# Peptides against a protein of PDB entry 4CIC: the designs that were tried, part 172

Target 1, 148 residues: chain A of PDB entry 4CIC
Amino acid sequence: KVSTKGHYGVQAMFDLAQHFGEGPVSLKSIAERQGLSEPYLEQLIAVLRKAGLVKSVRGAQGGYILAREPRDIKVGDIIRVLEGPIAPVESVSQDDPEHSLKFDFSVTKSVWEKVKKSIEEVLDSITLADMLKDAEEAQMAQGYMYYI
Target 2, 147 residues: chain B of PDB entry 4CIC
Amino acid sequence: KVSTKGHYGVQAMFDLAQHFGEGPVSLKSIAERQGLSEPYLEQLIAVLRKAGLVKSVRGAQGGYILAREPRDIKVGDIIRVLEGPIAPVESVSQDDPEHSLKFDFSVTKSVWEKVKKSIEEVLDSITLADMLKDAEEAQMAQGYMYY

## One batch from the design tools (peptide; made by RFdiffusion4, then SolubleMPNN)

Design b2_p25_1_s3 (from b2_p25_1, 16 letters changed)
Fold by OpenDDE base, seed 2:
Parts: sequence; structure tokens; C-alpha cells
Structure b2_p25_1_s3 (fold): chain B 148 residues (1-148), chain C 147 residues (1-147), chain A 25 residues (1-25)
Amino acid sequence: as target 1 above (148 residues)
Amino acid sequence: as target 2 above (147 residues)
Amino acid sequence: DRSFEVPDVVAKLEEKKLEEKKKLA
């Protein structure tokens, strides 16, 4: 499950992808377009910047840009940066030391590992460029619906 | 992401699967074997029972049994019962009504839908019987390491 | 060991769907 942080992070990164090549985008403009709190977006962008997914541009026309081309940023990369490793299950604090000896071949653990792998495969298969393409295709489809 | 509830629910259901055909299992015994809080397990079992995945047996040898064969219970079924629909993303309360008009073709939504579908496919591909088989295979592999 | 608390996104979404269904009923 992707957190709100991951969700908004992908949304913000997608906004930056849509404006890729147009120069720096202000946090305010991203926040307005994406319906995000500007202070919250600042926190997200700070993390994304630290991870090298976003660059800050200083000056009167300052703001943020993608640090890489949209094709070189996977959704999985964004999620890993914002949320850390994709964990399929909340780590139950096995604080109870005594049951330590049973071969924690938790068949349940294997299930969750399969889920994790599947999520990772999906998120790593989608780039910001793929998202841009999907958006364009959707806009074209909408345009055709208005002409029918 | 599966909640603690989903995790423990699958664990409890797997315990019941391991004892399938042996008769009713007490919550206490499940709790002890699985390292679960008995009161917490009671809550989980109540939900699972209501969903028809577990049956309660009354009497001195009372307890719980799987309501279906292990092969007929998918992990996805358990998760859907305990957690509801597999949602890949926390529903951001789009409480802001004004942005309602934009074709909420959130490309982001489509990403999450793909993730959801993938999770569902995985969880629906795994039955309690598959888990039993995996456990047996693991036990055999361990037995061979000791010889 | 940073126990990655997997945000229970599914549980929260289901609670919300259940609440929305209760409001529509």
C-alpha cells in the first residue's frame, strides 16, 4: 500500500514531468495544479531533492525540475525514496523473543514477499514517461468523445 | 500493504488450515502456536466467521474450523474480508469539491489501479492449500539439512 | 531494525468506503 506521502510524491513528480523542458516550476504552481498543500509539498520536494530525483533552481524564475528525464524515473524509484523499501506487511514487532526458535519459515512471510515482488515489478515497470504517454492518450480519447 | 490485521488473519487462517480435518481448534491453541494475543484473535475470528470463512463449533471440544477446504480459500479472500477491497493507495480525502470537474483521469490513479490489480492477482493466486504445500516443502528441506 | 510500518492503505480505504456507504444509506 502506498502512503499519502507516496501518492502525493508521485503526483508532484508527474507534474514536474509534464513541465519537463519548460524550466523550473514553483512549488506554488505544483500545489495549485495538483491540489496539494504547499507546506506539505515542500516536505516532499525536500526528500525528493535529497534523493536526487528533483533539482532546485535558484533565482527569480526559480523552482524545481526533474533531475533526470521522465523515462529515467520509475514510479518505484519515487516510492522507494519517499516510503523506503516496499514492505507488503507492517512489520509486526515480534517483540516476543521466546518463539524465536521456530523456523520462522512463516509461509505467511513468503506470501508477503510475493506481494512485495509483484508491487515492485509493477512500480518499476512504470516511468514518468509512461505516465505522460498515458495522459496524452487519455486527452486524445476525451477530445474524440467531444467530437462524437 | 497488508495491515497487521490482514497479516494475523492470514496467519490464523493458515493455522486452521494446518489443522483442517482434525476437528475444532481453540482460539487459545491458535494464539499460542501463532504468537497472537487471544483477545485480538477473537476479534479477527469474529470477522472471519461473519464472512463465512470460519465456522464455530460449540461444546467441550469446541472451537473453530475452516468453513471451506483450504484449496477453496484464497489469501485474497481473507484479505478482502479483513481489510476490505485491496486499495493500493490511502484514499486521500479529496475533500476539495472544486477540482471535481477535471476529468479525474489521474494518471496517478491508473498507476495505483495497476498496483491494485497486481496485488489482487497475486493474492488470488495463492490458496491456503498452496500455503500448506509450501510449508511441507520447507519442512522437507529442513529435514534434509539435518541429515 | 527500522520496522517499516507498511501504511495500511487498504484498511483506510475500506473504512472510508464503508463510511461512504453508510452515508448513502
Scores: peptide ipSAE 0.034, ipTM 0.747, DockQ to the pose 0.041; fails the geometry check
Fold by OpenDDE base, seed 5:
Structure b2_p25_1_s3 (fold): chain B 148 residues (1-148), chain C 147 residues (1-147), chain A 25 residues (1-25)
Amino acid sequence: as target 1 above (148 residues)
Amino acid sequence: as target 2 above (147 residues)
Amino acid sequence: DRSFEVPDVVAKLEEKKLEEKKKLA
């Protein structure tokens, strides 16, 4: 499962990808377009910036830009930055050591490792450029429905 | 992500698969072998029984058995019963409508749908019989290290 | 780092059941 943080992080990064090459985008404009709270977006952007996926531009037209081209940013990279390593099983909070999911059962562990690998493969196969292309194709398909 | 409920549910079902054909297994014995609390296991088994994956046997040697052969139970079936539909994104609890993940962005939704499909394909490709086979192979490999 | 602890829905359900049992007792 992808957390809410991962979900909104991908949305914010996708918004920046759509405006790539147009100059810096304000957090306010991203928040408005994506339906996110500005304070929440500030937290996400801070993490993404620290990881080197986003750059801050200062000045009157200041804001944020992608630090790399959309083709060079995988969805998997965004998720790993925001959530850490993809865990297939929810880590039971460390507070109850007795319920430490001792993945001691080798076979059960192998099932979850297969799930993990599959998720990683999917997320690493999708770039922000792929998402941009998919958006363009969807817009063209909608345009054709209105002309028919 | 698989919940703790899904994780322990698969462990309990795997234990029942290992004893398939040997007769009914007590919840106590499953709990002891799998390191689960008996009360928690009772809740899991109740759900699995209601879904028709497990049968209760009454009598002096009463307990639980798989309702189907291990080859006819997918890991995906167990997870769907315990957790419902595999959601790739954590559903923000319905209580804060403002934070409803408006999957309104068609492209973002498509990414998560691809993840969902991939998880489903993996979990539906693994049966309890496959898990039994993997366990046997692992035991044989350990046996060969000692010889 | 406010890890939104996804409330263990199971833990919450158990807590709710325990509270309901306490109200009925």
Scores: peptide ipSAE 0.017, ipTM 0.731, DockQ to the pose 0.016
Fold by OpenDDE base, seed 1:
Structure b2_p25_1_s3 (fold): chain B 148 residues (1-148), chain C 147 residues (1-147), chain A 25 residues (1-25)
Amino acid sequence: as target 1 above (148 residues)
Amino acid sequence: as target 2 above (147 residues)
Amino acid sequence: DRSFEVPDVVAKLEEKKLEEKKKLA
């Protein structure tokens, strides 16, 4: 499962991908287009910038751009930056060291590792470029429905 | 991601699977073996019982049993009972209907739907019987490392 | 049309951990 932070982070990054090559976009414009609060978006962008996925441009036409091409940014990269490692289950920090010695090769742990791997594979298989293509295809499909 | 509730629910169901055919097991014994609090386990078992995955047995040798064979219970079934539908992302109840129309929302939604589908496929591919087999294989592998 | 918000399972898990930590304190 992806957090709200991850969700909105992907939306913000996708907005930047749609405007890639058009120059810097303001946080205000992203917030308006994506239906995000500007203060929340500022926090997300700060994290994404620190991770090197977004670049800040200064000046009168200042704002934010993707630091890489959309094809070079996986959804998994965005999620890992915002959420950390994709964890399938909350690590119950069983601080209780005594239960550590049972090689609880917890068959349950293996289930969650399989879930983790599956999520990672999906998120790492989708780039911002793939999302752009999907958006274009969907727009064309809607356009055809209006011309009929 | 699976909640702590889902995680412990799967552990409790797995414990019941390990004792399947041996008769009813007490909540106390499950709690002790799985390192769970008994009150928390009682809440989980109540939900699982209501969903028909677990059966309560009354009497001096009373307790709980699986309501179905381990092969007939998927991990996905347990998770759906405890957590509801497997959601890839928290539904932010954006009560604001007006922002629903933007095309961009559909693309991000499709990403999360792919994640959801992937999680469902994994969890529905694993039964309690598969988990039992994995446990036996792991125990044999450990036994071979000690011999 | 209910916008399917990506369930913040991570945040819910973190919130639950925080709540469980608060209950154990």
Scores: peptide ipSAE 0.039, ipTM 0.746, DockQ to the pose 0.018; fails the geometry check
Fold by OpenDDE base, seed 3:
Structure b2_p25_1_s3 (fold): chain B 148 residues (1-148), chain C 147 residues (1-147), chain A 25 residues (1-25)
Amino acid sequence: as target 1 above (148 residues)
Amino acid sequence: as target 2 above (147 residues)
Amino acid sequence: DRSFEVPDVVAKLEEKKLEEKKKLA
């Protein structure tokens, strides 16, 4: 499962991808378009900036831009930055050592490793450029439905 | 992500698969072998029984058995019973309607649907029989390392 | 309908990291 943080992070990064090459975008404008709280978005952007996926531009027309081209940012890269390594099983909080998921059962571990690999392959196969293309195709399909 | 409930549920079902055809297994014995608390296992088994994946046998030699052959139980079936439909994104608790993940963003939704499909395909491709085979192969490989 | 709030493991990990940093300071 992807956390809410990962979900909103991908959404914010996609908004920045849609405006790539148009100059800096304000956090307020991203928050409004994506239905996010501005304070929450500030926290996400701070993490993404520290990881080098986003750049801040200073000045009156300041804001944020993607640090790389949309084709060079995978969804998997965004998720790894926001959530860390993709884990197939929720880590039981370390606080109950007696119920630490001793992944001692090799076969069950193998199942979860297969799930992990599958998730990683999917998320690493999708770039922000792929998402932009999918959005354009969806808009064209909607446009055609209005003309039929 | 699979919950702790899903993880332990698969582990308990695998233990029952290893004993399939040997008769009823006590919850105590499963709990001991799998490192689970007996009360927690009782809750898991109750759900699995209600879903028809496990049967209870009453009597002095009572306990639990798989309701179907190991080949007829997918890991995906166990997870769906214990956790419901595989969701790629954590459902924001319904209690804050303002921050409800409005999956209104069609493209982002498509990404998560691809992840969901991939997880489902993996979990539906693995049966308890496949897990038994993998365990046997692992034991054989360990046996060959000792010779 | 006990909505098991999946504890934001990320928030707890950040809290633990903050506590560990406070212990090392």
Scores: peptide ipSAE 0.016, ipTM 0.728, DockQ to the pose 0.014

Design b2_p25_1_s4 (from b2_p25_1, 15 letters changed)
Fold by OpenDDE base, seed 1:
Structure b2_p25_1_s4 (fold): chain B 148 residues (1-148), chain C 147 residues (1-147), chain A 25 residues (1-25)
Amino acid sequence: as target 1 above (148 residues)
Amino acid sequence: as target 2 above (147 residues)
Amino acid sequence: DRSFEIEDVIAKLEEYKKKLKEELK
């Protein structure tokens, strides 16, 4: 299943969040940990860097870091950078006179606009910090299962 | 531009909802009103019929009707029939032993599961009757602008 | 039964947006 550009982008950003404060992470290490091809990850990171979500650190211990704290990066921010706006409010120009066909189109459009808005709200409600917390909770829950 | 099977399916079902109670509607008339190719509509209607959302009426005035009232058909029902389950909980088989990779995958998966659930909730909250009402309200609003 | 990958849903929604934009032009 071809994971969307968004899926892999969120994985790569989450890996950088897990290492936030530890210094720069190499693309190779991210690719290995996330099961991504290094060339594909290079393309993703280039886009994320251009958007200001990731910073490149130069030098012998160079690599990539998050440009902001995990709490200041929403999943929606990552998706919008990689895929573009989830719901552009396209102002349907009111002017096209063939009334009936436009109406059916308008109602069907409104359904998809509601879906888009709901997706945006969900993705904007989740930060990389929330994902880190969920990861820690899941790891603790697994640890408790091994001690019982 | 290949419109999604779901988009055209919802349009076709909405057309049938607008004519609900008026008798059978021909595929040709639906295709013309919705700007769909008749062959593509035939494929969609065949799937919707098999799923029991649409009925075929035979005879000289034959065609298609909704199998249920517009209020009893959710947009989510149409989408699930045409596209499959919106969020199959793919049980990631728990058994792959490399623990750390599984965890990151699990967290990322949970984000997508939340999105899926949200989509399902929205689509299951909208019926064809709601769409008909929205259409009537929009038509009245346009009528008031012309006066 | 092709399980709707959220990714496919998002991609379809984006494609739908792009289509709507082009039809409005």
Scores: peptide ipSAE 0.125, ipTM 0.668, DockQ to the pose 0.031; fails the geometry check
Fold by OpenDDE base, seed 3:
Structure b2_p25_1_s4 (fold): chain B 148 residues (1-148), chain C 147 residues (1-147), chain A 25 residues (1-25)
Amino acid sequence: as target 1 above (148 residues)
Amino acid sequence: as target 2 above (147 residues)
Amino acid sequence: DRSFEIEDVIAKLEEYKKKLKEELK
């Protein structure tokens, strides 16, 4: 499941990526920009911090930053931290003789394993840097449409 | 969501594919083979029938059959019938000027659209005929390990 | 909000996998 946690987690991480190198951002500012409740964001950030994806900065201008460069954080990494592993393939132990039911089950399982693998490949192919680039390209495209 | 409905729907359709050409199978027999409750299967079959993926055959040997050949039924077709379209992209109407929030939302949306597209491509690449072939190959492989 | 639907797909797949594992036991 990309849960609501996964979705909002990616949004919060993307907000931090947009401010990467500008110093720490407050949870309040992230919550306001992303339309999240501050208490909900605190819970997400706590998990992301524990996983080492974000860092807390103390002081008068304290807040949160990405713990790694945007290029070094995959969307898949964020999702795995917030939701756990995208359904690991459990090895079906072969030994039980009621073969026909197990067989139909195995083929159906193979379909879902293919779907899972495809999801993982997509999420692992997208970094926060890729998202930043896509955002910049979209802004430029909008800017060009205002000048035409 | 591949719901429990989607999963069991694919199982039921696969059971019908295994018996394709042998005539109609009873819901009871499908339910027993697939470990499903008969009432639950009746609901699934009703939806699948309405969508034209299965046919009801009347008579003493009545039951259900695939309405099309296994090669002409994608897993994606079954899922779309049971669960609806795999998250249709709602066209975000562009006109609201609070651009920055919409933009972040748009990029995040693009990620999920890529995931969705990938799921659709996978599910649309697998037919019931492909599943039958995979089943036959797995049976042969087990048969060879017993020798 | 359709973003909730993909989230719901993956979570149902995980729940399904968990049920499937419990039924095989």
Scores: peptide ipSAE 0.098, ipTM 0.665, DockQ to the pose 0.030; fails the geometry check
Fold by OpenDDE base, seed 2:
Structure b2_p25_1_s4 (fold): chain B 148 residues (1-148), chain C 147 residues (1-147), chain A 25 residues (1-25)
Amino acid sequence: as target 1 above (148 residues)
Amino acid sequence: as target 2 above (147 residues)
Amino acid sequence: DRSFEIEDVIAKLEEYKKKLKEELK
């Protein structure tokens, strides 16, 4: 399911964000930390690499890194790469004369377009840096609960 | 696919909204106007009826009507009935001690929860009455292009 | 109770768009 790609793709990118600046991360280590199969992760990373979100580093300490800083990668960018455009602008082809059926389809379409736009806005508002910050805040909150 | 149910469910409910106040609409007529199979529509209508969004009227001119005014039915209500809760609050079962894996899952989960909430807000902001208004506006705009 | 995975909603919305495009051709 396209959904699984998006989910695990964001998870893998988040793992790379957590290790950003530490050097290349092996697919094995990402797979282990994120509970993903390594072969599945290879497919995801291949797509992300082709899109220029991830870089491969060769060598004994080779692996993958984010191609951009976490602040420069939106969740929406990851999803668009893995699943395609969240909102394809459909050209309304005008030609078919049965106006009534087209009209009902048009209104229903507009509802879904509004939903898509809202999803895009949310996903474009969240960067990997925001996710890192949220993670740090959550970890601090948990740490405080153990000290109380 | 659950998506098809939501889509066609909204379409069927919109058809009923267009005919609201005109009396009961037959499933056959809805199916014809909306390009749906009648058996599939029967399944959708059965769910919508059970949820109290649609009423069945018996008799020779029997059929279905909206159970509420179009302004009192949100698109979100239709979707929740057909597909279930848009955001299942998955109870974060606290119990598993490996904190690190849970944390990554927690942050990713929070992203999706934000998306869910946004979808819900959009769908809850649109009523069948809003859809009727949008339809009327679109029809007027098309009428002006022919002149 | 099939939990709406947002991802399923997105995929479904995309599939819906695709179908709608195909029907409008």
Scores: peptide ipSAE 0.121, ipTM 0.675, DockQ to the pose 0.017; fails the geometry check
Fold by OpenDDE base, seed 5:
Structure b2_p25_1_s4 (fold): chain B 148 residues (1-148), chain C 147 residues (1-147), chain A 25 residues (1-25)
Amino acid sequence: as target 1 above (148 residues)
Amino acid sequence: as target 2 above (147 residues)
Amino acid sequence: DRSFEIEDVIAKLEEYKKKLKEELK
């Protein structure tokens, strides 16, 4: 399973969201809880830190924390940081005179732009706070199933 | 440039849609018009043919045609054929007792399932006929800009 | 059957973006 940088990035950020307010979390603990390799997580966290989504805390109780509240971090923000801007398909420059090839490219481009827009809308509609809420609801539902 | 099978598949199918009703189109002509390698296009067309989206016509004027009208072929149909079913994220088997890992996985899974559903909805909303219409509109708009 | 993991679709969209950027250069 080619784990996308996005998938693991969202997992790591979600782990940090679950521990938000509890202080710094070690990369080792995140890696263990999320089933990630620590070296891979280090690379992801470095990117997320550089983008200002994560803060590093130094010291014996050091580690990482979210740089913002879970409600202020969209899944789309995480993906954009890890994968780069979902750049609009740059318009193929008008200058190539063979009109037909440009046209086919433009139509195919529009399909992928619609897909991209749809993905962006979904990812921008989900915050880490929404994920925390969904987690709590799932845990409560599971708890009720064991008591029945 | 790792061309996505999906992207080139849609291009090839769109080329066939543009020539729908004109008879069989050679792979060479599709490859030239779409900027695709002929060997790669042969592989794509073989898959599309096996799935019943394309028909092969034999003879001196042989080639390929759409198996259905452009309005009856969704972009989603092309993608599903080339890339397989957008499988739901396989639920990690319930058997790992560390509940917390399963939970995190379930929430992350739900995010990706929402994204998947959104992609499927978009791709299933676009037909080759819609693409033809968009092409005609773009050509008219460009023609008006030159007059 | 390579199940289209959404991850693969996103990765393909990113690759497509990268390809488009390289062709515009």
Scores: peptide ipSAE 0.073, ipTM 0.671, DockQ to the pose 0.018; fails the geometry check

